# Designs tried in a protein design run: peptides against a protein of PDB entry 8YVU. Part 7

Target 1, 39 residues: chain A of PDB entry 8YVU
Amino acid sequence: PQLCYILDAILFLYGIVLTLLYCRLKIQVRKAAITSYEK
Target 2, 160 residues: chain B of PDB entry 8YVU
Amino acid sequence: TWLTVLKKEQEFLGVTQILTAMICLCFGTVVCSVLDISHIEGDIFSSFKAGYPFWGAIFFSISGMLSIISERRNATYLVRGSLGANTASSIAGGTGITILIINLKKSLAYIHIHSCQKFFETKCFMASFSTEIVVMMLFLTILGLGSAVSLTICGAGEEL

## One batch from the design tools (peptide; made by RFdiffusion4, then SolubleMPNN)

Design b1_p8_5_s3 (from b1_p8_5, 4 letters changed)
Fold by OpenDDE base, seed 5:
Structure b1_p8_5_s3 (fold): chain B 39 residues (1-39), chain C 160 residues (1-160), chain D 39 residues (1-39), chain A 8 residues (1-8)
Amino acid sequence: as target 1 above (39 residues)
Amino acid sequence: as target 2 above (160 residues)
Amino acid sequence: as target 1 above (39 residues)
Amino acid sequence: VFAEELDA
């Protein structure tokens, strides 16, 4: 059972990191779209 | 478009494949060092008895290394070599998944047959531990297979 | 213990989906950057 | 490159 919880922790951390990266990338896409619209 | 993306991420996929392989090798080594699998009754460690963590890790490591080298040197002969290695790694990964699924089924069947309600019994503890390790190895193998397949698609796209 | 393995499966699937979405979004950012450079 | 992308 301890190994399962360790795996859960790793996968959870991975999910959080990916979510943060996705959010940052989404903000970049929005900024790029706004810049292209103003030109 | 997808091929271009995969080509740009080829090094990352190769690194992921090597990392997955190394983790699998580490788990295999730890299990073999802590437990004398040959003296354990039953097939709960069948994947380890088959040596999958070792040969699978070798295949994935070679495939990942060849993919990284091929990307860095951008030579036609390395691209073909990487494609071959990734194809072999994909086959090895598929075989590994099959072995791990069989091991998982055997471990679960063992737990069911012995009605393992108390994990403190030696046999039930070993079966539960095996199940946990096999599940972890299965996830890692799926990740490795995904990277190998992605690299294979990239290599095939470069040959076209 | 069964709930732990189910959670592992869900988190693993979530990680795969997020990775795919991240890759798609990264492509969009790169395409937007190329389009802005050509103008 | 990946480490640089993580820092950026």
Scores: peptide ipSAE 0.359, ipTM 0.792, DockQ to the pose 0.081
Fold by OpenDDE base, seed 4:
Structure b1_p8_5_s3 (fold): chain B 39 residues (1-39), chain C 160 residues (1-160), chain D 39 residues (1-39), chain A 8 residues (1-8)
Amino acid sequence: as target 1 above (39 residues)
Amino acid sequence: as target 2 above (160 residues)
Amino acid sequence: as target 1 above (39 residues)
Amino acid sequence: VFAEELDA
């Protein structure tokens, strides 16, 4: 039971980190696309 | 710019906010239907007694809906309305987090005082259940707050 | 305890989905970069 | 899902 709560915390943190990384990557893709159109 | 990205995801954020609100409402109603909170002694369910799952869900739902409508109609007055609603939802979310943290502390203290080694005892089970629900609600509230803040930033950027 | 396990399952599923999406996005970024170098 | 719609 205690391990379950610890796992919840770890998974939650992992989800937040992945969300932030995904957002950053998405922004990079968009910037790359814009740069390709100017060229 | 970050604002452009947020604007493109405004509808998604609004939907996420509504979903979060609905989940919170569902949990609140389930807990209230299964447990007679009014007869439970102590402040183990203080967040539920305060009605947070209900008013919080309403605020988040309204904020999300207004954000979606504002994006679809692209009207200046709707943008301002959405900004106001998102700001209010952000404040509500912050207040909710505070209430939930207080509830969590009380629940944990209860478990500690009663030395709940036997999880099958009714009182210990209720305290543990309360703790679990409060934690879940806390996570959902954080998600809702994040979406509301993001939408607020988007709305503020559009006015600028 | 049972609710904890349910939450674990949801968070785990969320993590898997995000990981897959992140991988797909990363592959797209790499493909876009390669295409820009060939021009 | 929204990301997929933007890339299509």
Scores: peptide ipSAE 0.354, ipTM 0.783, DockQ to the pose 0.079
Fold by OpenDDE base, seed 3:
Structure b1_p8_5_s3 (fold): chain B 39 residues (1-39), chain C 160 residues (1-160), chain D 39 residues (1-39), chain A 8 residues (1-8)
Amino acid sequence: as target 1 above (39 residues)
Amino acid sequence: as target 2 above (160 residues)
Amino acid sequence: as target 1 above (39 residues)
Amino acid sequence: VFAEELDA
């Protein structure tokens, strides 16, 4: 049972990090799309 | 800027807040339906006795709905209303987290005092179940608070 | 302990979905970068 | 944004 809670914490942290990276990547895609439209 | 990003994701944050509120309400309803908390000895369900799943879910739901409506109509009065609701929801979320932490401490203390090695003992089972539910509710409340605070920052940025 | 395993399953599924979305988005960024270089 | 994520 203690291992289960540790796994939950790791998965939760992983989810937060992935969400932040996804947001950054999405912003990059939008910037690239805007730059391609202005060109 | 961070404000621009939050404004673009305002609807997403509002939906997340409503979803979190609904999940909390569902858990609260299920626990209240299955267990007669009023007859349970001890403070292992103190958060439920305080009615947090109910009023917390209401606050988060109202805040999320107002945020979505404010974004769609883009009216000044709705922006102010959303800001007020999100601020109230943030305060409610903070209070809820405090109550849940207190409940968690009491449940863990109960397990420690009674040396709950046998899961099938009624009191130990209830304490363990309470601990698990409280932890899940705590995570959901943190997510809801994060969305409410983000929406509050967006609303404040629009007022400036 | 059973609830912990259920939470693990949900978080694991969420992590997989986010990873797939992140990979797709990363591929899109690479394609956009290649297209901008060829133009 | 949500529609694009669902179509993806």
Scores: peptide ipSAE 0.351, ipTM 0.776, DockQ to the pose 0.083; fails the geometry check
Fold by OpenDDE base, seed 1:
Structure b1_p8_5_s3 (fold): chain B 39 residues (1-39), chain C 160 residues (1-160), chain D 39 residues (1-39), chain A 8 residues (1-8)
Amino acid sequence: as target 1 above (39 residues)
Amino acid sequence: as target 2 above (160 residues)
Amino acid sequence: as target 1 above (39 residues)
Amino acid sequence: VFAEELDA
């Protein structure tokens, strides 16, 4: 049971980090799309 | 730029917040239906006794709904309302996290003190169950807080 | 204990989905960067 | 947003 909770914490942290990275990357894609549209 | 992205994801964040709130409410109602929390010894279910699953879910639900409505109607008064609701939800989330952490510590302490090796003992089972539910609720509350804070930042950016 | 494993499964699935989305988005960013460099 | 990402 303790190992399960540790795994939960690790997976949760991983999920948060990935979400933040995904958001940053999505911003970059949108910026690139806008730049391509203006050209 | 970040504000623009958050604004575009406002609906998603609102939906996530509502979903989180609903899950928390479901857990709260299930626990209250299965267990007589008032009769349970000590602080194992302190978060439930405080009614966090209920009021927290309400705050998150209202915040999420207002955020979605504000985005769809694009009205200034709705933006202000959403900002207020999101701020309240963020405060509620922070308070909820604190309550859940306290509950978790008490539950873990109970398990440690009683050396709960026998899972079939009623008290140990309840403490273990409480710990599991509290951990789940803690994760959900953190997610809800994250969404509420993000929505608050978006709303603040729209007011400027 | 069973609830912990259920949470692990949900978080694990979420992590996999986010990872796939991140990879797809990363590919899009790379394509956009290449297109901008060629212009 | 998710629908768009799934369609891409």
Scores: peptide ipSAE 0.373, ipTM 0.794, DockQ to the pose 0.087; fails the geometry check

Design b1_p8_5_s4 (from b1_p8_5, 3 letters changed)
Fold by OpenDDE base, seed 1:
Structure b1_p8_5_s4 (fold): chain B 39 residues (1-39), chain C 160 residues (1-160), chain D 39 residues (1-39), chain A 8 residues (1-8)
Amino acid sequence: as target 1 above (39 residues)
Amino acid sequence: as target 2 above (160 residues)
Amino acid sequence: as target 1 above (39 residues)
Amino acid sequence: VFEEELDS
Protein backbone atom coordinates (compact mmCIF):
# COMPACT_ATOMS: atom_id res chain seq x y z
CA PRO B 1 0.00 0.00 0.00
CA GLN B 2 2.81 2.47 0.74
CA LEU B 3 4.40 1.80 -2.63
CA CYS B 4 1.07 2.46 -4.31
CA TYR B 5 0.82 5.91 -2.76
CA ILE B 6 4.39 6.74 -3.76
CA LEU B 7 3.60 5.70 -7.31
CA ASP B 8 0.48 7.88 -7.24
CA ALA B 9 2.57 10.88 -6.21
CA ILE B 10 5.14 10.29 -8.95
CA LEU B 11 2.50 9.79 -11.63
CA PHE B 12 0.60 12.84 -10.47
CA LEU B 13 3.71 15.02 -10.60
CA TYR B 14 4.55 13.64 -14.01
CA GLY B 15 1.03 14.46 -15.21
CA ILE B 16 1.32 18.06 -13.99
CA VAL B 17 4.71 18.57 -15.62
CA LEU B 18 3.53 17.10 -18.90
CA THR B 19 0.40 19.26 -18.84
CA LEU B 20 2.51 22.40 -18.41
CA LEU B 21 4.89 21.36 -21.16
CA TYR B 22 1.98 20.53 -23.43
CA CYS B 23 0.48 23.97 -22.85
CA ARG B 24 3.80 25.66 -23.63
CA LEU B 25 4.23 23.64 -26.77
CA LYS B 26 0.68 24.35 -27.88
CA ILE B 27 1.34 28.07 -27.54
CA GLN B 28 4.42 27.71 -29.71
CA VAL B 29 2.45 25.89 -32.38
CA ARG B 30 -0.23 28.56 -32.36
CA LYS B 31 2.35 31.34 -32.62
CA ALA B 32 3.97 29.60 -35.53
CA ALA B 33 0.62 29.17 -37.25
CA ILE B 34 -0.23 32.86 -36.81
CA THR B 35 3.16 33.92 -38.16
CA SER B 36 2.71 31.66 -41.15
CA TYR B 37 -0.73 33.11 -41.83
CA GLU B 38 0.52 36.70 -41.72
CA LYS B 39 3.15 35.90 -44.37
CA THR C 1 0.00 34.71 -25.68
CA TRP C 2 -0.63 32.59 -22.59
CA LEU C 3 -3.89 34.42 -22.03
CA THR C 4 -4.95 33.77 -25.60
CA VAL C 5 -4.26 30.07 -25.21
CA LEU C 6 -6.12 29.89 -21.93
CA LYS C 7 -9.07 31.65 -23.53
CA LYS C 8 -9.15 29.15 -26.36
CA GLU C 9 -9.03 26.28 -23.89
CA GLN C 10 -11.55 27.80 -21.51
CA GLU C 11 -14.21 25.28 -22.47
CA PHE C 12 -11.83 22.40 -21.90
CA LEU C 13 -10.84 23.78 -18.52
CA GLY C 14 -14.48 24.28 -17.62
CA VAL C 15 -15.36 20.73 -18.61
CA THR C 16 -12.42 19.41 -16.61
CA GLN C 17 -13.56 21.40 -13.62
CA ILE C 18 -17.12 20.07 -13.86
CA LEU C 19 -15.86 16.53 -14.29
CA THR C 20 -13.61 16.86 -11.26
CA ALA C 21 -16.52 18.24 -9.27
CA MET C 22 -18.79 15.37 -10.31
CA ILE C 23 -16.19 12.78 -9.36
CA CYS C 24 -15.73 14.45 -5.98
CA LEU C 25 -19.49 14.46 -5.48
CA CYS C 26 -19.70 10.79 -6.41
CA PHE C 27 -17.01 9.87 -3.89
CA GLY C 28 -18.74 11.94 -1.25
CA THR C 29 -22.11 10.32 -1.83
CA VAL C 30 -20.64 6.81 -1.92
CA VAL C 31 -18.78 7.32 1.35
CA CYS C 32 -21.83 8.84 3.02
CA SER C 33 -24.04 6.00 1.77
CA VAL C 34 -21.72 3.20 2.86
CA LEU C 35 -20.49 4.71 6.10
CA ASP C 36 -22.26 6.56 8.85
CA ILE C 37 -19.53 9.12 9.41
CA SER C 38 -21.31 10.60 12.42
CA HIS C 39 -20.82 7.37 14.37
CA ILE C 40 -17.18 6.88 13.42
CA GLU C 41 -14.86 7.75 16.26
CA GLY C 42 -11.96 10.03 15.44
CA ASP C 43 -11.32 12.48 12.64
CA ILE C 44 -10.31 10.05 9.93
CA PHE C 45 -13.19 11.38 7.81
CA SER C 46 -12.84 15.04 8.80
CA SER C 47 -13.03 16.21 5.18
CA PHE C 48 -16.33 14.42 4.77
CA LYS C 49 -17.63 15.70 8.08
CA ALA C 50 -16.78 19.20 6.88
CA GLY C 51 -18.87 18.49 3.79
CA TYR C 52 -16.07 19.35 1.37
CA PRO C 53 -17.04 16.85 -1.33
CA PHE C 54 -20.42 18.56 -1.53
CA TRP C 55 -19.71 22.29 -1.28
CA GLY C 56 -16.47 21.93 -3.21
CA ALA C 57 -18.26 20.12 -5.98
CA ILE C 58 -20.90 22.86 -6.09
CA PHE C 59 -18.26 25.60 -6.35
CA PHE C 60 -16.34 23.82 -9.07
CA SER C 61 -19.49 22.97 -10.99
CA ILE C 62 -20.74 26.56 -10.91
CA SER C 63 -17.31 27.87 -11.90
CA GLY C 64 -17.03 25.45 -14.79
CA MET C 65 -20.54 26.11 -16.03
CA LEU C 66 -20.07 29.88 -15.88
CA SER C 67 -16.78 29.58 -17.74
CA ILE C 68 -18.38 27.59 -20.54
CA ILE C 69 -21.37 29.92 -20.78
CA SER C 70 -19.10 32.99 -20.74
CA GLU C 71 -17.02 31.65 -23.59
CA ARG C 72 -20.01 30.69 -25.69
CA ARG C 73 -21.99 33.90 -25.29
CA ASN C 74 -19.02 36.31 -25.18
CA ALA C 75 -20.96 38.70 -22.97
CA THR C 76 -19.06 41.10 -20.72
CA TYR C 77 -21.28 40.49 -17.71
CA LEU C 78 -20.79 36.73 -18.02
CA VAL C 79 -17.03 37.20 -18.19
CA ARG C 80 -17.09 39.11 -14.92
CA GLY C 81 -19.38 36.55 -13.35
CA SER C 82 -17.14 33.72 -14.48
CA LEU C 83 -14.09 35.52 -13.12
CA GLY C 84 -15.78 35.89 -9.75
CA ALA C 85 -16.92 32.28 -9.69
CA ASN C 86 -13.50 30.97 -10.71
CA THR C 87 -11.81 33.09 -8.07
CA ALA C 88 -14.21 31.72 -5.46
CA SER C 89 -13.60 28.19 -6.73
CA SER C 90 -9.85 28.71 -6.50
CA ILE C 91 -10.18 29.80 -2.89
CA ALA C 92 -12.48 26.87 -2.18
CA GLY C 93 -10.00 24.50 -3.80
CA GLY C 94 -7.16 25.82 -1.67
CA THR C 95 -9.26 25.42 1.45
CA GLY C 96 -10.23 21.93 0.36
CA ILE C 97 -6.60 20.95 -0.10
CA THR C 98 -5.86 22.15 3.42
CA ILE C 99 -8.76 20.16 4.87
CA LEU C 100 -7.76 17.04 2.96
CA ILE C 101 -4.13 17.31 4.08
CA ILE C 102 -5.27 17.57 7.69
CA ASN C 103 -7.53 14.56 7.21
CA LEU C 104 -4.71 12.61 5.61
CA LYS C 105 -2.38 13.37 8.51
CA LYS C 106 -4.99 12.20 11.01
CA SER C 107 -5.66 9.01 9.08
CA LEU C 108 -1.97 8.21 8.76
CA ALA C 109 -1.41 8.95 12.42
CA TYR C 110 -4.22 6.57 13.32
CA ILE C 111 -2.66 3.80 11.26
CA HIS C 112 0.73 4.32 12.87
CA ILE C 113 -0.57 4.55 16.43
CA HIS C 114 -2.64 1.39 16.23
CA SER C 115 -0.01 -0.50 14.23
CA CYS C 116 -2.68 -1.57 11.81
CA GLN C 117 -1.18 -4.78 10.50
CA LYS C 118 -4.51 -6.55 10.81
CA PHE C 119 -6.47 -5.00 7.96
CA PHE C 120 -9.50 -7.09 8.88
CA GLU C 121 -10.03 -5.09 12.03
CA THR C 122 -12.86 -2.64 11.43
CA LYS C 123 -11.05 0.43 12.74
CA CYS C 124 -7.90 -0.24 10.74
CA PHE C 125 -9.91 -0.96 7.63
CA MET C 126 -11.78 2.32 8.02
CA ALA C 127 -8.56 4.26 8.51
CA SER C 128 -6.98 2.68 5.44
CA PHE C 129 -10.10 3.28 3.38
CA SER C 130 -10.20 6.89 4.55
CA THR C 131 -6.56 7.37 3.58
CA GLU C 132 -7.16 6.01 0.09
CA ILE C 133 -10.26 8.11 -0.49
CA VAL C 134 -8.62 11.26 0.88
CA VAL C 135 -5.62 10.80 -1.42
CA MET C 136 -7.92 10.43 -4.41
CA MET C 137 -9.91 13.46 -3.35
CA LEU C 138 -6.69 15.42 -2.87
CA PHE C 139 -5.55 14.68 -6.41
CA LEU C 140 -8.95 15.61 -7.81
CA THR C 141 -8.98 18.82 -5.77
CA ILE C 142 -5.55 19.80 -7.09
CA LEU C 143 -6.76 19.20 -10.64
CA GLY C 144 -9.87 21.26 -9.96
CA LEU C 145 -7.80 24.05 -8.42
CA GLY C 146 -5.50 24.06 -11.43
CA SER C 147 -8.44 24.46 -13.79
CA ALA C 148 -10.05 27.14 -11.63
CA VAL C 149 -6.81 29.14 -11.39
CA SER C 150 -6.29 28.86 -15.13
CA LEU C 151 -9.81 30.11 -15.75
CA THR C 152 -9.27 32.94 -13.27
CA ILE C 153 -6.13 34.05 -15.09
CA CYS C 154 -7.99 33.88 -18.38
CA GLY C 155 -10.86 35.95 -17.02
CA ALA C 156 -8.49 38.50 -15.49
CA GLY C 157 -6.80 38.87 -18.85
CA GLU C 158 -10.13 39.62 -20.50
CA GLU C 159 -10.82 42.38 -17.98
CA LEU C 160 -7.55 44.11 -18.92
CA PRO D 1 -5.31 -0.79 -1.48
CA GLN D 2 -7.50 -1.59 -4.47
CA LEU D 3 -8.59 2.03 -4.87
CA CYS D 4 -4.96 3.10 -4.93
CA TYR D 5 -4.25 0.73 -7.79
CA ILE D 6 -7.26 2.05 -9.70
CA LEU D 7 -5.94 5.59 -9.31
CA ASP D 8 -2.51 4.43 -10.46
CA ALA D 9 -4.06 2.94 -13.58
CA ILE D 10 -5.95 6.16 -14.38
CA LEU D 11 -2.90 8.35 -13.79
CA PHE D 12 -0.73 6.01 -15.82
CA LEU D 13 -3.15 6.10 -18.73
CA TYR D 14 -3.35 9.88 -18.50
CA GLY D 15 0.44 10.10 -18.52
CA ILE D 16 0.70 7.92 -21.60
CA VAL D 17 -1.93 9.96 -23.47
CA LEU D 18 -0.24 13.24 -22.56
CA THR D 19 3.14 11.88 -23.60
CA LEU D 20 1.79 10.92 -27.01
CA LEU D 21 0.12 14.31 -27.43
CA TYR D 22 3.30 16.07 -26.37
CA CYS D 23 5.33 14.12 -28.90
CA ARG D 24 2.88 14.96 -31.67
CA LEU D 25 2.91 18.62 -30.73
CA LYS D 26 6.70 18.65 -30.57
CA ILE D 27 6.85 17.28 -34.09
CA GLN D 28 4.45 20.01 -35.24
CA VAL D 29 6.63 22.71 -33.67
CA ARG D 30 9.70 21.31 -35.37
CA LYS D 31 7.95 21.24 -38.73
CA ALA D 32 6.78 24.81 -38.27
CA ALA D 33 10.29 25.95 -37.35
CA ILE D 34 11.77 24.27 -40.42
CA THR D 35 9.15 25.86 -42.67
CA SER D 36 9.86 29.27 -41.18
CA TYR D 37 13.59 28.83 -41.72
CA GLU D 38 13.18 27.88 -45.36
CA LYS D 39 11.19 31.07 -46.04
CA VAL A 1 -8.02 21.16 -29.23
CA PHE A 2 -8.51 17.52 -28.37
CA GLU A 3 -10.53 16.96 -31.50
CA GLU A 4 -7.86 18.68 -33.58
CA GLU A 5 -5.21 16.39 -32.14
CA LEU A 6 -7.35 13.35 -32.87
CA ASP A 7 -7.78 14.46 -36.47
CA SER A 8 -4.04 14.95 -36.92
Scores: peptide ipSAE 0.294, ipTM 0.786, DockQ to the pose 0.088
Fold by OpenDDE base, seed 3:
Structure b1_p8_5_s4 (fold): chain B 39 residues (1-39), chain C 160 residues (1-160), chain D 39 residues (1-39), chain A 8 residues (1-8)
Amino acid sequence: as target 1 above (39 residues)
Amino acid sequence: as target 2 above (160 residues)
Amino acid sequence: as target 1 above (39 residues)
Amino acid sequence: VFEEELDS
């Protein structure tokens, strides 16, 4: 049971980190698309 | 900027807030239907006795709906209303977290005092079940609070 | 313990979905960067 | 954005 809660904490942290990275990557894609459109 | 990102994700944050509220409400109704909380001795279900799953869900639902409507109509009065609702929801979420933490501590203390080695004992089972439900509700409340705070920051940025 | 396993399943599914989306987005960024370099 | 990713 304790291992299950530890796994939940790890998965939760992983989800937060991935969400932040996804947002950053999405911004980069948008910037790249704008730059390619202006060229 | 972070404000621009939050503005673009405002509808998504509102939907997340409503979903979190609905899940909390479902948990509250299930617990109240299955368990007679009024006759349970101790403070194992103190958060449920306080009615947090219900009033918290209402606050989060209202704030989420107002945020979605405010974004769609883009009216100044709706923006102010959404900001007020999200601020109220943020306060409610913070209060809810405090209540849930207190309940969690009481439930864990109960398990320690009674040396709950036998899961099938009614009192120990109820304490364990309460602990699990409270932890789940705590996670959901943190998610809801995060969305409400994000929407509040977004709304404040639009008023500036 | 059963509720913990349910939460683990939800978080695991969420993590998989985010990972897939992140990979797709990363591929898009690479394609956009290559296209901008060839121009 | 989510809808656009689902359509792609």
Scores: peptide ipSAE 0.270, ipTM 0.769, DockQ to the pose 0.084
Fold by OpenDDE base, seed 5:
Structure b1_p8_5_s4 (fold): chain B 39 residues (1-39), chain C 160 residues (1-160), chain D 39 residues (1-39), chain A 8 residues (1-8)
Amino acid sequence: as target 1 above (39 residues)
Amino acid sequence: as target 2 above (160 residues)
Amino acid sequence: as target 1 above (39 residues)
Amino acid sequence: VFEEELDS
């Protein structure tokens, strides 16, 4: 059971980090699309 | 800008908040239906006795719905209403986290005091089950609070 | 313990989905960057 | 973009 809670914490942290990275990457895609439209 | 991204994701955040609220309600109703919390000794289910899964889910559901409606209608009065609801949901989420942490501490203390080595003992089983449910509710509350705060920032940015 | 394992399964699935979405988004950024360079 | 990602 202790290992399960540790895994939950790791997976939760991983989910938060991936969400932040996904948001950052989505912003980059939008910036790239805007730059492509201005050319 | 970050505000533009949050505005475009406002509907997603609202849906996530509603989903989190519905999951919290489902867990609350299941626990209340299966377990007679009023007859359980101790404060293992203090968060459920306080009715947090119900009122917290209502606040999150209302804030999520108002966020979706505000995005669809794009009216200034709806933006203010959504901001108010999301602010209230953020406060409710913070209060809920506090209640759940207190409940978690009590449940862990109970397990420690009673030296729960045998999982099949009724009291130890209930304390362990409560701990697991409270942890799940805590994760859901953190997700709901994150969505509510994000929606609050988005709404505040639209008023500036 | 069973609820902990259920949460692990949900978080793991969420992590996999986010990873796939992140990879797809990264490919889109690369394609957008290449298109911008060719213009 | 998000709707496209959900539908994909």
Scores: peptide ipSAE 0.297, ipTM 0.783, DockQ to the pose 0.087; fails the geometry check
Fold by OpenDDE base, seed 2:
Structure b1_p8_5_s4 (fold): chain B 39 residues (1-39), chain C 160 residues (1-160), chain D 39 residues (1-39), chain A 8 residues (1-8)
Amino acid sequence: as target 1 above (39 residues)
Amino acid sequence: as target 2 above (160 residues)
Amino acid sequence: as target 1 above (39 residues)
Amino acid sequence: VFEEELDS
């Protein structure tokens, strides 16, 4: 049971990090799309 | 397109594979050092008795290292070597998953048969602990297999 | 304890899905960057 | 990806 909670914590942290990276990448895609339309 | 993306992520996949291998080795070492698996009755540690954490980790580490080296040097012989290593790692990962699933089934069956309501019983505790470790190892093995398969696809695409 | 394992499965699945989405988004960013250089 | 994450 304790190991399960540790795994949950690791997976949760991983999920948060990936979510932040995904958001950053999504913002970059939007910026790239806007710059491509202005050209 | 997909091959180009996978090529750019080869280093990341290799690092992930090495990390997975190291974690597997750590778990294997800890379990073997803390628990005398030879004296534990039953097959609740069958994956450890089979030595999967060790040989699986070795295969994944070698595959990851070869993938990183292949990407850095971009030599044809390294690409082939990496492809071979990743293929071997993929097979090892598949075998490992099978062993872990069998171990998991045995551990769960043990818990069910003994109706382990009393967590303080040494046997029930060991079976529960084994189940938790096997689940963790299964997740790590799936991650390692995913990386190895991805690297194999990349290597196969470079030969074409 | 059973809830912990269920949570692990959900978090693991979430991590896989996010990883796939991140990879797809990264491909889109790269394609957008290439098209901006050809212009 | 890791190099970009370490730079930023």
Scores: peptide ipSAE 0.295, ipTM 0.782, DockQ to the pose 0.056; fails the geometry check

Design b1_p8_6_s1 (from b1_p8_6, 4 letters changed)
Fold by OpenDDE base, seed 3:
Structure b1_p8_6_s1 (fold): chain B 39 residues (1-39), chain C 160 residues (1-160), chain D 39 residues (1-39), chain A 8 residues (1-8)
Amino acid sequence: as target 1 above (39 residues)
Amino acid sequence: as target 2 above (160 residues)
Amino acid sequence: as target 1 above (39 residues)
Amino acid sequence: VDELLKAL
């Protein structure tokens, strides 16, 4: 049972990190799209 | 800017808040239906006795709905209403987290005092079950609070 | 312990979905970067 | 919702 809670904590942290990376990547895609339209 | 990003995700955050509220309400309803909390001795289910899953879910649901409506209609009066509701839901979420932490501490203390090595003992089983449910509700409440705070920041940015 | 395993399953599924979305978004960023270099 | 579906 203790191993299960440790796994939950790791998966939760992984989810947060992935969400932050996804947000950053989404912003980059939007910036690239805007730059392509100005061009 | 961070404000621009949050504004674009306002609807998503509102939906997430409503979903979190619904999950909390479902868990609260299931626990109340399966367990007669009023007859359970001790403070193992103190958060449920306080009715937190019910009123917390209502506050988050109302806040999320108002945020979505405010975004869709783009009216100044709705923005103010959404900001007020999000602020109220944030306060309610903070109070809920506090209650859940207190309940968690009591449950853990109970497990420690009774040396719950045998999971099949009724009291130990109930304490363990309560601890698991409280932890899940705590995570959901943190997510709901995060969405409410994000929506509050968006609303405040629109009023400035 | 059973509830912990259910939570692990949900978090694991969420992590997989986010990873797939991140990979798709990363491919889109790469395609956009290649298209911008060919103009 | 439609934008979310397009993102999925």
Scores: peptide ipSAE 0.414, ipTM 0.781, DockQ to the pose 0.120
Fold by OpenDDE base, seed 2:
Structure b1_p8_6_s1 (fold): chain B 39 residues (1-39), chain C 160 residues (1-160), chain D 39 residues (1-39), chain A 8 residues (1-8)
Amino acid sequence: as target 1 above (39 residues)
Amino acid sequence: as target 2 above (160 residues)
Amino acid sequence: as target 1 above (39 residues)
Amino acid sequence: VDELLKAL
């Protein structure tokens, strides 16, 4: 049970980090799309 | 296009594979240090008795290292070596998953047979602990296999 | 304990899905960058 | 590793 909670914590942290990275990447895609449209 | 993407991420996949291997090795060493598996009755730790965390970690580590080296040096012999190592790691991963599933089934069966409602019983505690470790190892093995397969596909694409 | 394992499974699946989405998004950013460089 | 971190 304790190991399960540790794994949950790691997976949760991983999920948060990935979500943040995904958001950053999504913003980059939007910026790139805007730049390509202006050219 | 997919092959190009995999090639660009080959180093990342290799690093991930090495990391997975190190984690597996750490778990293996911790379990071996804390538990005298040889004195534990039953097949609850069959995967550990078979040495899976160790040889699996070695295969994944070698595969990851070879993948990184192959990507950096771009030598034909290294590409072939990496492909071979990745293939071996994929096979090892598949075998490991099979062993872990069998171990998981045995552990679950043990818990069911002994009606392990009382967690404070040493046997039930060990069975539950084993089950948890096996599940963790299974997840790590799946991740490692995914990386190894991806690297294998990338390497195969380079040979074509 | 059972809830913990269920949570682990959900978080693991979530992590896989996010990783795939991140990879797809990264590919899109790269394609957009290449297209902008060729113009 | 540093290049990977920069690429992320």
Scores: peptide ipSAE 0.438, ipTM 0.794, DockQ to the pose 0.135
Fold by OpenDDE base, seed 5:
Structure b1_p8_6_s1 (fold): chain B 39 residues (1-39), chain C 160 residues (1-160), chain D 39 residues (1-39), chain A 8 residues (1-8)
Amino acid sequence: as target 1 above (39 residues)
Amino acid sequence: as target 2 above (160 residues)
Amino acid sequence: as target 1 above (39 residues)
Amino acid sequence: VDELLKAL
């Protein structure tokens, strides 16, 4: 059971990191789209 | 477009594959060091008895290393070598997943047959531990296979 | 223990999906950057 | 993982 919880913790952390990266990338896409529209 | 992205992430995928392979080797070594699998009755450690953590990790490591070298040197002969290694690693990964699924089924069946309500019983503890390790190895194998397949697609795209 | 393994499977699937979405979004950012450079 | 690999 402890190994399962360790795996859950690792996967959860990975999911959080990916979510943050995705959010940052989404903001970059939006900024790029706005810049292209103003040109 | 997808091929271009995969090509740019080829080194990343290679490193991920090597890392996955190393983790698989570490888990295999730890299990073999803590438990004498050869003396354990039953098929709960069938994936370990088959030596999958060892040969699977070797294939993934070779594939990852060749992919990184191929990307860095940008030579046609290395691209072909990497493609071959990644294809072999993909096959090995698929075989490994199959072995791990079979092991998982056997472990779950063992737990069910023995009605393992008490975790502190030696047999139930071993079956539970085996199940946990097999699940971890399965996840790592899927990650390794994903990287190997991605690298194979990149290599195939470079040959076209 | 069964709930732990189910959680592992869900988190693993989530990680794969997020990775794919991140890759797609990264491609979009790169395409937007190339389009802005050609203008 | 992507950031870790970019750091390498």
Scores: peptide ipSAE 0.472, ipTM 0.809, DockQ to the pose 0.082; fails the geometry check
Fold by OpenDDE base, seed 4:
Structure b1_p8_6_s1 (fold): chain B 39 residues (1-39), chain C 160 residues (1-160), chain D 39 residues (1-39), chain A 8 residues (1-8)
Amino acid sequence: as target 1 above (39 residues)
Amino acid sequence: as target 2 above (160 residues)
Amino acid sequence: as target 1 above (39 residues)
Amino acid sequence: VDELLKAL
């Protein structure tokens, strides 16, 4: 039971980190697309 | 820019906020229907007694709806209204988190005091259940706050 | 305890989905970078 | 929502 709560915390943190990384990557893709259109 | 990305996702964030609010409301309603919180002695369900799932859900829902409407109509007055609502929702979310943390601490203290080795005992089960629900509500509140803050940043960026 | 396991399952699924999306996005960024170098 | 799904 205690392990379950610890796992929840770890998975939640992982989800937040992945969301932030995904947002950063999405921004990079958009910037790359804009740069390619100016060329 | 970050603002441009957030603006493009504003509708999605608004929908997410409404969904989060609805889930919170559903959980609150279910807990209130299954458990007679009024007759439960102690502060284990203090967040529910305070009506947080209800008013929190309302604030998040209103904020999300206003954000969606503001985006669709593209009117300056609606943008300001949405910004105000999102700000209010963010404050409400922060307050909710505080209440939930306090409730969580009380629930954990209760579990510790009663040395709940037997989870099948009614009191220990209720304390554990309360803790689980509070944690879930905390996660949902954090998600709602994140969406509200994101929408607030978008709205602020449009006014500049 | 049972609710904890349900939450774990949901968070785990969310983590997997985000990981897959992140991988796809990363591949797209790499492909875009390669295409820009060939020009 | 459909546009969001396409953007995903």
Scores: peptide ipSAE 0.431, ipTM 0.793, DockQ to the pose 0.115

